# Peptides against a protein of PDB entry 4KTY, part 58

Target 1, 266 residues: chain A of PDB entry 4KTY
Amino acid sequence: YVLNDIGVIFYGEVNDIKTRSWSYGQFEDGILDTCLYVMDRAQMDLSGRGNPIKVSRVGSAMVNAKDDEGVLVGSWDNIYAYGVPPSAWTGSVDILLEYRSSENPVRYGQCWVFAGVFNTFLRCLGIPARIVTNYFSAHDNDANLQMDIFLEEDGNVNSKLTKDSVWNYHCWNEAWMTRPDLPVGFGGWQAVDSTPQENSDGMYRCGPASVQAIKHGHVCFQFDAPFVFAEVNSDLIYITAKKDGTHVVENVDATHIGKLIVTKQI

## One batch from the design tools (peptide; aimed at target 1 S87 F136)

Design b2_p25_3_s2 (made by RFdiffusion4, then SolubleMPNN; from b2_p25_3, 10 letters changed)
Fold by OpenDDE base, seed 5:
Structure b2_p25_3_s2 (fold): chain B 266 residues (1-266), chain A 25 residues (1-25)
Amino acid sequence: as target 1 above (266 residues)
Amino acid sequence: TTATPDYSFLEYELDLQEIKDKILS
């Protein structure tokens, strides 16, 4: 298993790459018990706890507080009055121990905090895991594998029609496992994401999605492959909404989304 | 307790207008 309890997380922007340390602390007292508690809160049966596919999917749901009173509450509005600012966390241990003791979601996190805690969860349960940072990370919210940017006739973005968005950077996890539910060759690293972005069959969760499948454009493979694919490979589609109600594609850019994907070797 | 945040760490949604102008201009 992975013995390294201190990691490096990449963040910032593609033209200003930054790094920070993160303490996973997967071997510290109380952390394994907390991970088991998380699975208990998820009402995960004992038989499923031996399946890394089920564990990683449950983890992606439970590390965020949505739906199930999971570990972390996200905040992106710069209001942190009722908790700890996301940037103040230095590792997973304090967050997980607070969750275990209070039995309430911990405030607050952003992507690297979610990824850090999720990494601890996975490693603690014997699943090799690492954090991945994607710069210019797309959020396709209508599942068409595109970043649809709607424009007024004057060239200004129509924010009312434009539902898709792009993060300056986004962190998620890759977990190592076999995928007997997929064709041969699509095991290995699987993308999983605990940052609440989209609803996946009733809960805010994401993955496991085969990294190899994504790289080869196999978006039909479970779980959430279209969403992960879009995060790293969406084309920017500029669509002008005409006054007559018609939509005209004016430009397509395939070079910006997923411009850089970085991960530390474990 | 609440600590002073370091805003340099924060992720945020990019301004699509800015992106559009940079790419298409």
Scores: peptide ipSAE 0.484, ipTM 0.846, DockQ to the pose 0.688
OpenDDE base, seeds 1, 2, 3, 4: peptide ipSAE 0.480, 0.472, 0.467, 0.427; ipTM 0.848, 0.843, 0.845, 0.833

Design b2_p25_3_s3 (made by RFdiffusion4, then SolubleMPNN; from b2_p25_3, 11 letters changed)
Fold by OpenDDE base, seed 1:
Structure b2_p25_3_s3 (fold): chain B 266 residues (1-266), chain A 25 residues (1-25)
Amino acid sequence: as target 1 above (266 residues)
Amino acid sequence: MTATPDFSFLEYELDLQEILDKIKS
């Protein structure tokens, strides 16, 4: 989880699981320097750089370009006019070295690119880390632990009213650390995500959220546990918005979110 | 070095209507 510089990322569909190799390159020349530069750009105090909780949270913010001119600009519009298409990247090294050289965000990434670069960042700094793929990954935008899907009276989805969404798959990271700020038993793997999805206390970042806490239904612990919980456990709530302004729940499904969570064991 | 783009990697939002139709079936 630290020494391997080549990894496997799961992607595709739940019924057609695919894998690709990704070169992390945490030992390549200039990569450690770049990771330190990232923390410098974040204005992270030296005293905090030895704390994996603080480092992983800062990393989740800085691997994306939002808020702080971090490493990667995301794009999901299939245009990519001013950079490299997300699928063209083969590893983290070129991205990180370009960022260090240009001192500007690198274009473009999607979830596996963010996760790959973030994995390099964590491993480079001595934090055991792995990439996790969630199929049918929910994006809850209002932190109510539900996927609120609004319907027209004819039964069709109202895309204008529906703000929540579901990804075919989504990749994030798990980082291994102790959590002295949490109750006993909630250390170990912590979910962290650098793909810019939701604002967390003023910045696009996510985690660290205790995987064990989430598995036991505890979402009250820092950081961003409700959001991570919703990614894998949200119920789909289909709501008809009536012309008279009333809302009627038409369907509830608890089986379609988080159908499969995959990570490499070695 | 970058490889030839492979669009099979792309992350995309699911059609919620298709999901609903499957739930009803």
Scores: peptide ipSAE 0.451, ipTM 0.831, DockQ to the pose 0.512
OpenDDE base, seeds 2, 3, 4, 5: peptide ipSAE 0.435, 0.443, 0.408, 0.444; ipTM 0.824, 0.827, 0.816, 0.827

Design b2_p25_3_s4 (made by RFdiffusion4, then SolubleMPNN; from b2_p25_3, 10 letters changed)
Fold by OpenDDE base, seed 2:
Structure b2_p25_3_s4 (fold): chain B 266 residues (1-266), chain A 25 residues (1-25)
Amino acid sequence: as target 1 above (266 residues)
Amino acid sequence: TTATPDLSYLEYELDLQKIKDEFLK
């Protein structure tokens, strides 16, 4: 989880699982220096740089460009004229070295690119890390632990009312650490996510959220446990928005979200 | 559907029929 230089990332559809290789390059020249530079840009105190909780949380913020001129700019609109298409990246090295050289955010990434770069960052700093892919990954926008899908009377999605969303797949990271800030038993793997999805206490970041806590429904534990829980366990609530402004719950699907979570074990 | 299979996408924006099918269950 620290020494592997090349990894496999799962993507695609739940019924058509695909894999891609990713070169983490944590031992390549300049990469560790770049990771330190990232923490410098975050203005992270030296005392905090030895704490994996702080490091992973800062990393989740800094691997994305939002808020703090971090590493990667996300793009999902199929327009990549001002950079590199997300699918063109094959590893973290070029991205990190470009960031270090230019001192400007690198364009462009999607979830697996964010996860790949974040994995390099964590591993460079001695934090065991792996990439996790969640198929039918929910994005809870209003922190109510459910996906509110508003439909017109004809069954089409009302995009104006629907703020929640579902990714066909989403990649994030798990980092191994103790959690002395949590009750006993909630250390180990922690979900962290650098793809900018939701604001967490003023910044686009996510985690570390205890995987054990999520598995047992302990969403009150820091950090961002409700959001991570929703990604893997939200119910879909189909709501018909009537012309008169009334809302009617038409259906509830408790099986759609988080159908498959995949990670490489070794 | 997305033109590039590598890309992640928002399900509800690209497959409205699937959402309708779930709604009708």
Scores: peptide ipSAE 0.301, ipTM 0.719, DockQ to the pose 0.213
OpenDDE base, seeds 1, 3, 4, 5: peptide ipSAE 0.245, 0.231, 0.169, 0.165; ipTM 0.687, 0.661, 0.661, 0.644; seed 4 fails the geometry check

Design b2_p25_4 (made by RFdiffusion4)
Pose (drawn by RFdiffusion4):
Structure b2_p25_4 (pose): chain A 261 residues (1-241, 247-266), chain P 25 residues (1-25)
Amino acid sequence: YVLNDIGVIFYGEVNDIKTRSWSYGQFEDGILDTCLYVMDRAQMDLSGRGNPIKVSRVGSAMVNAKDDEGVLVGSWDNIYAYGVPPSAWTGSVDILLEYRSSENPVRYGQCWVFAGVFNTFLRCLGIPARIVTNYFSAHDNDANLQMDIFLEEDGNVNSKLTKDSVWNYHCWNEAWMTRPDLPVGFGGWQAVDSTPQENSDGMYRCGPASVQAIKHGHVCFQFDAPFVFAEVNSDLIYITAHVVENVDATHIGKLIVTKQI
Amino acid sequence: VQDSSNYKLSNQHFYDRLQELKAEE
């Protein structure tokens, strides 16, 4: 989780698992300096840089370009003007070195690309890290921790009312650290996510959210545990437009995986 | 080039799943 500079990112389907190799390249010339430059650009106060909670949270904001001209711009537009399609990248090095050189956000990325770059950032600084993949990952748009699926009278999905969504898969990072800001028992792996989905305190960032706190549903503990809980375990609520028609308690988060040791 | 792009599930997926749940009742 610190010294391995290559890895595997899982994607596809539960019974059709695909792998994508990834070069983290945290030891390559220019990368460590690039990680420091990222924190400088985020205007991160130096006095907080010894705190992995802060470093990881800043990283979750700065790896994406929204709000702060950070590292990577997300796109699903099937055009990718003036850049590289997200599927073309095979590691983090070119992205990070281009960012340091050009001093401009790099185009383009999707979840596994954000996760790969963020993983490089964490391991390069010495924060143990890994990439996790969540199949059938929920995206909760109204912060009620459930998927609200509105149906028309005919029983079809009302696409105007329905805002929540589900991904075939989503990838984020886990960072290893104590959580002195939380009661004992909630350190260890913290979910951190640099892919923009929902604002957290006015910026696109997410975490660190204690995985242990998410497991027992104690999502009151900072940061962004409710959103992460919703990604892995929200119920689907079918609502006819308002009458609750049905509840699917098993659809979300069918499987979560990471590369073996 | 290996394509690893993710996507959102379609409305048809949720329709079919609701019908499957009702059939199990």

Design b2_p25_4_s1 (made by RFdiffusion4, then SolubleMPNN; from b2_p25_4, 13 letters changed)
Fold by OpenDDE base, seed 4:
Structure b2_p25_4_s1 (fold): chain B 266 residues (1-266), chain A 25 residues (1-25)
Amino acid sequence: as target 1 above (266 residues)
Amino acid sequence: VEDITGSKLSDEFFKELLEELKAKE
């Protein structure tokens, strides 16, 4: 999980899984220095740099450009006029080296690009890490641990009534570490996500969230467990928005969100 | 290079799922 410099990213649809190679390049010249530079830009103290919990959380924030002029600017508008389209990237090296050289955020990334760069960052710093793809990945925007799907009275879906959304796929990272800040048994793989999705205590970052905790429904554990839980396990709640402003739950589907989670075995 | 950008599931998708769900009831 640290030595492999080439990985595979899973994408596409749950019924049509596709793969793309990604070059992490954690051993390439200048990459480690860039990772250190990232931590410098984050103004991370030296004492924290040896703590994978702090490092992964800082990395989660800094791999995206939001809040702190981090590495990558996300773009989901399919324009990409002032940079490289996310799909054009093939690895982390060019991105990180550009960031180090320009000292400005690199354009543009989406989930797999963020995950790729973040994976390099983690591995460079000796943190075992892998990319995880979640199909039917929910984005809970209101922190209610459910994916709200609003219906008009006629039964038609109206997505404008919620900020919640479901992606066909989403990529994030899992990092291996002990969690002395959590109860015994919740170390190991920790979900971390550098794709800017939700604000977490003032910054667009996510994790580390204990995978074991999430699997067992312990969403009270730091960091961002509720959000990650919702990504992989939220129920689809079909809610009829009545004309009188009342909401009625019509149906619940617990079978689709997080239907498939894929990661390369290393 | 193949465009591999993700996409948000559509209203139509959820409508179809809902219909399937109702049919199972």
Scores: peptide ipSAE 0.614, ipTM 0.934, DockQ to the pose 0.868
OpenDDE base, seeds 1, 2, 3, 5: peptide ipSAE 0.609, 0.578, 0.580, 0.581; ipTM 0.933, 0.928, 0.928, 0.929

Design b2_p25_4_s2 (made by RFdiffusion4, then SolubleMPNN; from b2_p25_4, 11 letters changed)
Fold by OpenDDE base, seed 4:
Structure b2_p25_4_s2 (fold): chain B 266 residues (1-266), chain A 25 residues (1-25)
Amino acid sequence: as target 1 above (266 residues)
Amino acid sequence: VEDFSNSKLSDEYFEKLLKELKAKE
């Protein structure tokens, strides 16, 4: 993984899976320096820079511009007048070099761009990493480990009643590391996500969350396991919001979220 | 250039899913 400088990113719909190439360019001139610069901007202690747990968590925060003037500004408004449209990027190199030269966040990114840049960051620092695409990726906003879908009494969905949402697809990263801070067996692949989605202990970051822990339903383990769990395994809860303010669960679908997760196999 | 943007699933999508789910009951 670390040695591959070109990758494939899966996107699109579950019924129409698409792929695109992405140039990570972790070996190109200035990229490693930029990654170190990112950690400098994060004011990361030197002692922590050898710890993949800390590095991946810092990277998760710093690849997005929120909170800390990190690398990429996210935009989903389909208005990209002050930068490069997310779809125009073909790799991480231009983004990282622009960040290093301008010392300002680069506009703009979306999930695959964040994942691409983050993958470069991780690989540059010797952390095995891969991009994961999750189709029907839930965004649990209230940390209840479920995707709430509210219905009016007439049966129509009213998405305004919740901040929960489901993306047709979402990309994040998995990084390989030991987790001495977790019980034995929960090392290996760790989910990390630099796309700014939810606040995690004061800033927009996500992970590392043990993939094994999540697979076994252990959401109590740091970091952000509940959020990642919800992305891939939350139940769709159809709730009727009655006029009197009461909520009634109408149906539960435990099969839809995370219906397909695509990544390279070991 | 192809638009790679992801999108949030619509209300109509979930309405359809719910109907299908109910039909299986």
Scores: peptide ipSAE 0.614, ipTM 0.933, DockQ to the pose 0.851
OpenDDE base, seeds 1, 2, 3, 5: peptide ipSAE 0.611, 0.614, 0.604, 0.605; ipTM 0.933, 0.933, 0.931, 0.924; seed 5 fails the geometry check

Design b2_p25_4_s3 (made by RFdiffusion4, then SolubleMPNN; from b2_p25_4, 14 letters changed)
Fold by OpenDDE base, seed 4:
Structure b2_p25_4_s3 (fold): chain B 266 residues (1-266), chain A 25 residues (1-25)
Amino acid sequence: as target 1 above (266 residues)
Amino acid sequence: IEDFSSSKLSDEFFENLLKELKASL
């Protein structure tokens, strides 16, 4: 989980799983220096740089450009006029070196690009890390641990009534570490995500969230466990928005969100 | 090049899913 400099990223759809190679390049010249530079830009104290909890959380924030002029600017509008289309990247090296050279955020990334760069960052710093792909990945925007799907009275879906959404797939990272800040048993793999999705205590960052905690429904544990839980386990709640302004739960589907979570076993 | 972009599931997707759900109940 640290030594492999080439990985596989799963993408596509649950019924059409696809793979692509990604070069992490954590051993390439200048990459470690860039990772240190990232932590410098984050104004991370030296004492924290040895703590994988702090490092992964800072990395989660800094791999995206939001809030702190971090590494990558996300774009999902399919324009990409002022940079490189996300799909054109083949690895982390060019991105990180460009960031180090320009000292400005690199355009553009999407989830797998963020995850790829973040994976390099973690591995460079000696944190075992892997990329995880979640199919039917929910984005809970109101922290209610459910994916709200609003229906008009005629039964048609009106997605404008919620900020919740579901991605066909989403990639994030899992980092291996002990969690002395959590109860015993919740170390190991921690979900961390550098794709800017939700604000977490003032910054677009996510994790580390204990995978074990999430699997057992312990969403009260830091960091961002509710959000990650919702990504993989939220129920689809079909809510009829009545003309009188009342909401009625029409149906609940617990079978689709997080239907498939895949990662390369190393 | 291959487009690796993720996408949000459409309204139609959920409408169809709901229909299937109702049919299975």
Scores: peptide ipSAE 0.607, ipTM 0.928, DockQ to the pose 0.857
OpenDDE base, seeds 1, 2, 3, 5: peptide ipSAE 0.584, 0.604, 0.596, 0.599; ipTM 0.921, 0.927, 0.926, 0.926

Design b2_p25_4_s4 (made by RFdiffusion4, then SolubleMPNN; from b2_p25_4, 14 letters changed)
Fold by OpenDDE base, seed 5:
Structure b2_p25_4_s4 (fold): chain B 266 residues (1-266), chain A 25 residues (1-25)
Amino acid sequence: as target 1 above (266 residues)
Amino acid sequence: VEDISNSALSDSFFEELLKKLKASK
């Protein structure tokens, strides 16, 4: 999970899975220097740079431009007038080199672009990493571990009340490391995400969250375990907002969120 | 170039899913 400089990213729909090649280029000229530059911009002390927990967490913040003028500006508006459309990127190298040269965020990225660049960053620094695609990926914005869908009395969705959302697919990364800050058995793969989705203790970042902890419902473990858990295991809660102001849970569906999680196995 | 953008599921998706859920109970 470190040597391979070309990868495959899964996208599309759960019933129509598609793949795209992605060039990580972690060994190309200037890429390591750029990764070090990213850590310099993050003002990481030297001692922290040897800790994969700190490095992956900082990476999750710095690969997105929010808060800290990091690498990529996200956009989902389908305009992309001031940069490159996300779908036009084929690898991490051009993005990272542009960032290093201009010292300004690169436009534009979406989840697989963030994941691709983040994967290069991790691998370049010697952290085993892979990209994971989650189909029906929930975005819980109030940390209640549910996907709350509010309905009008006629059965239509109330978009004003419904704040949570579900991506048709979402990509993030898993990084391999020990977790001495967690109980024994929760090392190994850790979920980390550089796509700017939610604020985590003052910054748009996510992880590392123990995959084993998530699988066993240990959402109290740092970092951002509740958010990652919700992405893959939220129940769909259908709530009718009645005219009298009361809310009634009409239905619960536990079968759709995280329906399929795919990663390339080497 | 193929547009591979991800997107939020629509309101209509959940409305139809709910109908199916009710029918299956």
Scores: peptide ipSAE 0.576, ipTM 0.925, DockQ to the pose 0.880
OpenDDE base, seeds 1, 2, 3, 4: peptide ipSAE 0.568, 0.560, 0.570, 0.561; ipTM 0.923, 0.920, 0.924, 0.920

Design b2_p25_5 (made by RFdiffusion4)
Pose (drawn by RFdiffusion4):
Structure b2_p25_5 (pose): chain A 261 residues (1-241, 247-266), chain P 25 residues (1-25)
Amino acid sequence: YVLNDIGVIFYGEVNDIKTRSWSYGQFEDGILDTCLYVMDRAQMDLSGRGNPIKVSRVGSAMVNAKDDEGVLVGSWDNIYAYGVPPSAWTGSVDILLEYRSSENPVRYGQCWVFAGVFNTFLRCLGIPARIVTNYFSAHDNDANLQMDIFLEEDGNVNSKLTKDSVWNYHCWNEAWMTRPDLPVGFGGWQAVDSTPQENSDGMYRCGPASVQAIKHGHVCFQFDAPFVFAEVNSDLIYITAHVVENVDATHIGKLIVTKQI
Amino acid sequence: DLPDQYKLSNQHFVDRLNELKEEES
């Protein structure tokens, strides 16, 4: 989780698992300096840089280009003008070195690409880290921790009213640290996510959210635990437009995996 | 194979709702 500079990112389906190799490259010439440059560009106060909670949260904001001209621009537009399609990248090095050299956000990425770059950032600084993959990952748009699926009279999905969504998969990172800001028992792995989905306190960032706190549903503990809980375990609520028609308690988060030791 | 990330279609949720109703019947 610190010294391995290569890894595997899982994707595809639960009974059709695909792997994508990834070069984290945290020891390559210019990468450590690039990680410092990322925190400088985030205007992160130096006095907080010894705190992994802060470093990880800044990283979750600065790895994406939204709000702060950070590292990577997301796209699903099937064109990818003036850049590289997200599927073309095989590691983090070219992305990070291009960012340091050009001083401009790099195009383009999707969730595994954000996760790969963020993993490089964490391991390079010495924060143990890994990439996790969540199959059938919920995206909660209204912060009620459930998927609200609105149906038309005919029972079909009303695409105008329905805003929540589900991904075939989503990847984020876990960072290892104590949580002196939380009661004892909630350190260890913290979910951190640099892929923009929902604003957290006015910026696209997510975490660190204690995985242990998410497990027992104690999502009152900062940061962004309710959103992460919703990604892995929200119920599907079918609502006819308002009457609750049905509830699917098992669809979301069928499987979560990471590379073995 | 290359990663293909996408959101599930509306048809997926209609099929799943029909499966849930069949299980209750």

Design b2_p25_5_s1 (made by RFdiffusion4, then SolubleMPNN; from b2_p25_5, 15 letters changed)
Fold by OpenDDE base, seed 4:
Structure b2_p25_5_s1 (fold): chain B 266 residues (1-266), chain A 25 residues (1-25)
Amino acid sequence: as target 1 above (266 residues)
Amino acid sequence: SLPDEHFLSDSFFKELLEKLKKEKE
C-alpha cells in the first residue's frame, strides 16, 4: 500500500486557464531519503534542518541545479536533446529518484516542474506547501519593483533594452511556517521559488517571503520580498528611450501584473 | 507536448499600450 498525493497545477493564459495533474509522491519509497540527501548535498547542518525558514530557503536553491548541482536543470529554449522535456514529467518521484541515483542534476525543468519537485521536498520535510500560479508574472531583473517596457521613438517596443520580462504564467510555492525573524503577523504562507530567476545573496534562490508582508507592501522583510512583490504587483512602466539617451515615462499600467493568482487552499 | 511560450512578446505590450492610451483619452 503506497500513499500517493496527486495535485493540480494551473497554467496557460488568464483567459484560458489550463490544469495538469502532478504526482508529488512524498510518501513513496526513497523520496524522503532523497530529500534528506538534497539537504546533505547542500551541506546543511543538522540543527537547521528543523527550521522551515532555512529548509525552504535551501530547498529553493537546491531544487534548481544552479550554483550547487541541485536537482533540476532548467531549460526554456525548446531544445531538450540531453534529457526529458519539461512537459513530459508527470510527477516528482522519477526526478528525485534519478537525482539520488545519478547524483547529477536532472534535465530538464520549467516552473511547474520546479514547483512540483519543490512541493514534494517541502511536504516530505513536514512543511505544508502548495503550488501557486501567477498569471502575468513579472520578472524584475534590476530590483526597481517595476516592469520596464522600453519603447523606441517610433512607439515600438524594444525588449532588448531591459532584462525585465513578464511570464504569461509562473508557478512557485507557498510554504506554511512561523516567522519569528519577522514582526508578528507575517507568519503563515511564505512564497518560495526554486525556479532559477534571480540571484539572491549569491545563489539562485527565492524566499521565504511573507505573503502577508507582500500584500501589505512590506518589501523590506527577508527574504526576496521585493522580487516576489514585483512578480505579483509591479506596474508596467512604458519608457521611451530617446536617441539622445534620455528616458521618458510614456505610460503606466498597474492593472496587469499579477492579474490572477491561483492556488489550492489547504 | 512542447511547453507554451512563457514570455510575453513585444507585440503584446504594444497592443496593450495602445489599449491603455485609448482608455486614458
Scores: peptide ipSAE 0.380, ipTM 0.825, DockQ to the pose 0.663
OpenDDE base, seeds 1, 2, 3, 5: peptide ipSAE 0.124, 0.124, 0.108, 0.122; ipTM 0.739, 0.721, 0.700, 0.727

Design b2_p25_5_s2 (made by RFdiffusion4, then SolubleMPNN; from b2_p25_5, 12 letters changed)
Fold by OpenDDE base, seed 4:
Structure b2_p25_5_s2 (fold): chain B 266 residues (1-266), chain A 25 residues (1-25)
Amino acid sequence: as target 1 above (266 residues)
Amino acid sequence: DLPDQHFLSDEYFEKLLKELKEKKE
């Protein structure tokens, strides 16, 4: 995982799975230096730079521009007039070198761009990493481990009643590391996400969250396990919001979120 | 026109709910 500098990222829909190539370029000139620069901008102490837990968490924060003038500015409004459309990027190198040169966030990214750059960052620093694509990826905003879908009394969906949302697909990273801060058995692959989605203890960052912990429903473990769990395992809860303010659960679908999770094995 | 990565629409979930109800019948 560390040696591969070209990868494939899955996207699209479950019924129409697509792939795009991504050049990580972790060995190209200036890339490692840029990754070190990123950690410098994060004011990360030298002692922490040898800890993959700290590095991956800092990386998840710094690959996005929020909070700390990190690498990438996200945009999902289909208006990219002041930068490069997310789909135009083909790799991490140009993004990272632009960031290093300009010392300003680079525009624009969506999930796979964030994941691509983050993958380069992790690999540059010797952390085995891969990109994961989750179709029907939930964004649990209120941390209740549910994907709430509110209905009006007439049965129509009113998404304005919740900040919960579902991505058609979402890409994040898994990084391989030991987790001495967790119980035995929860090392290995850790979910980390640099796409700015939710605030995690003061910053837009996510992870590392133990994949094994999430798989077994242990959402109490740091970091951001509940959020990652919800991304892949939230039940769709259809709730009728009555005019009197009462909520009634009408239906539950436990099979839709995270219906397909794809990651490259090599 | 929607971006590549986008949130699913209200209409999408309305359709799903309809299908879910039909499946339970």
Scores: peptide ipSAE 0.622, ipTM 0.929, DockQ to the pose 0.578
OpenDDE base, seeds 1, 2, 3, 5: peptide ipSAE 0.622, 0.616, 0.615, 0.612; ipTM 0.928, 0.927, 0.926, 0.926

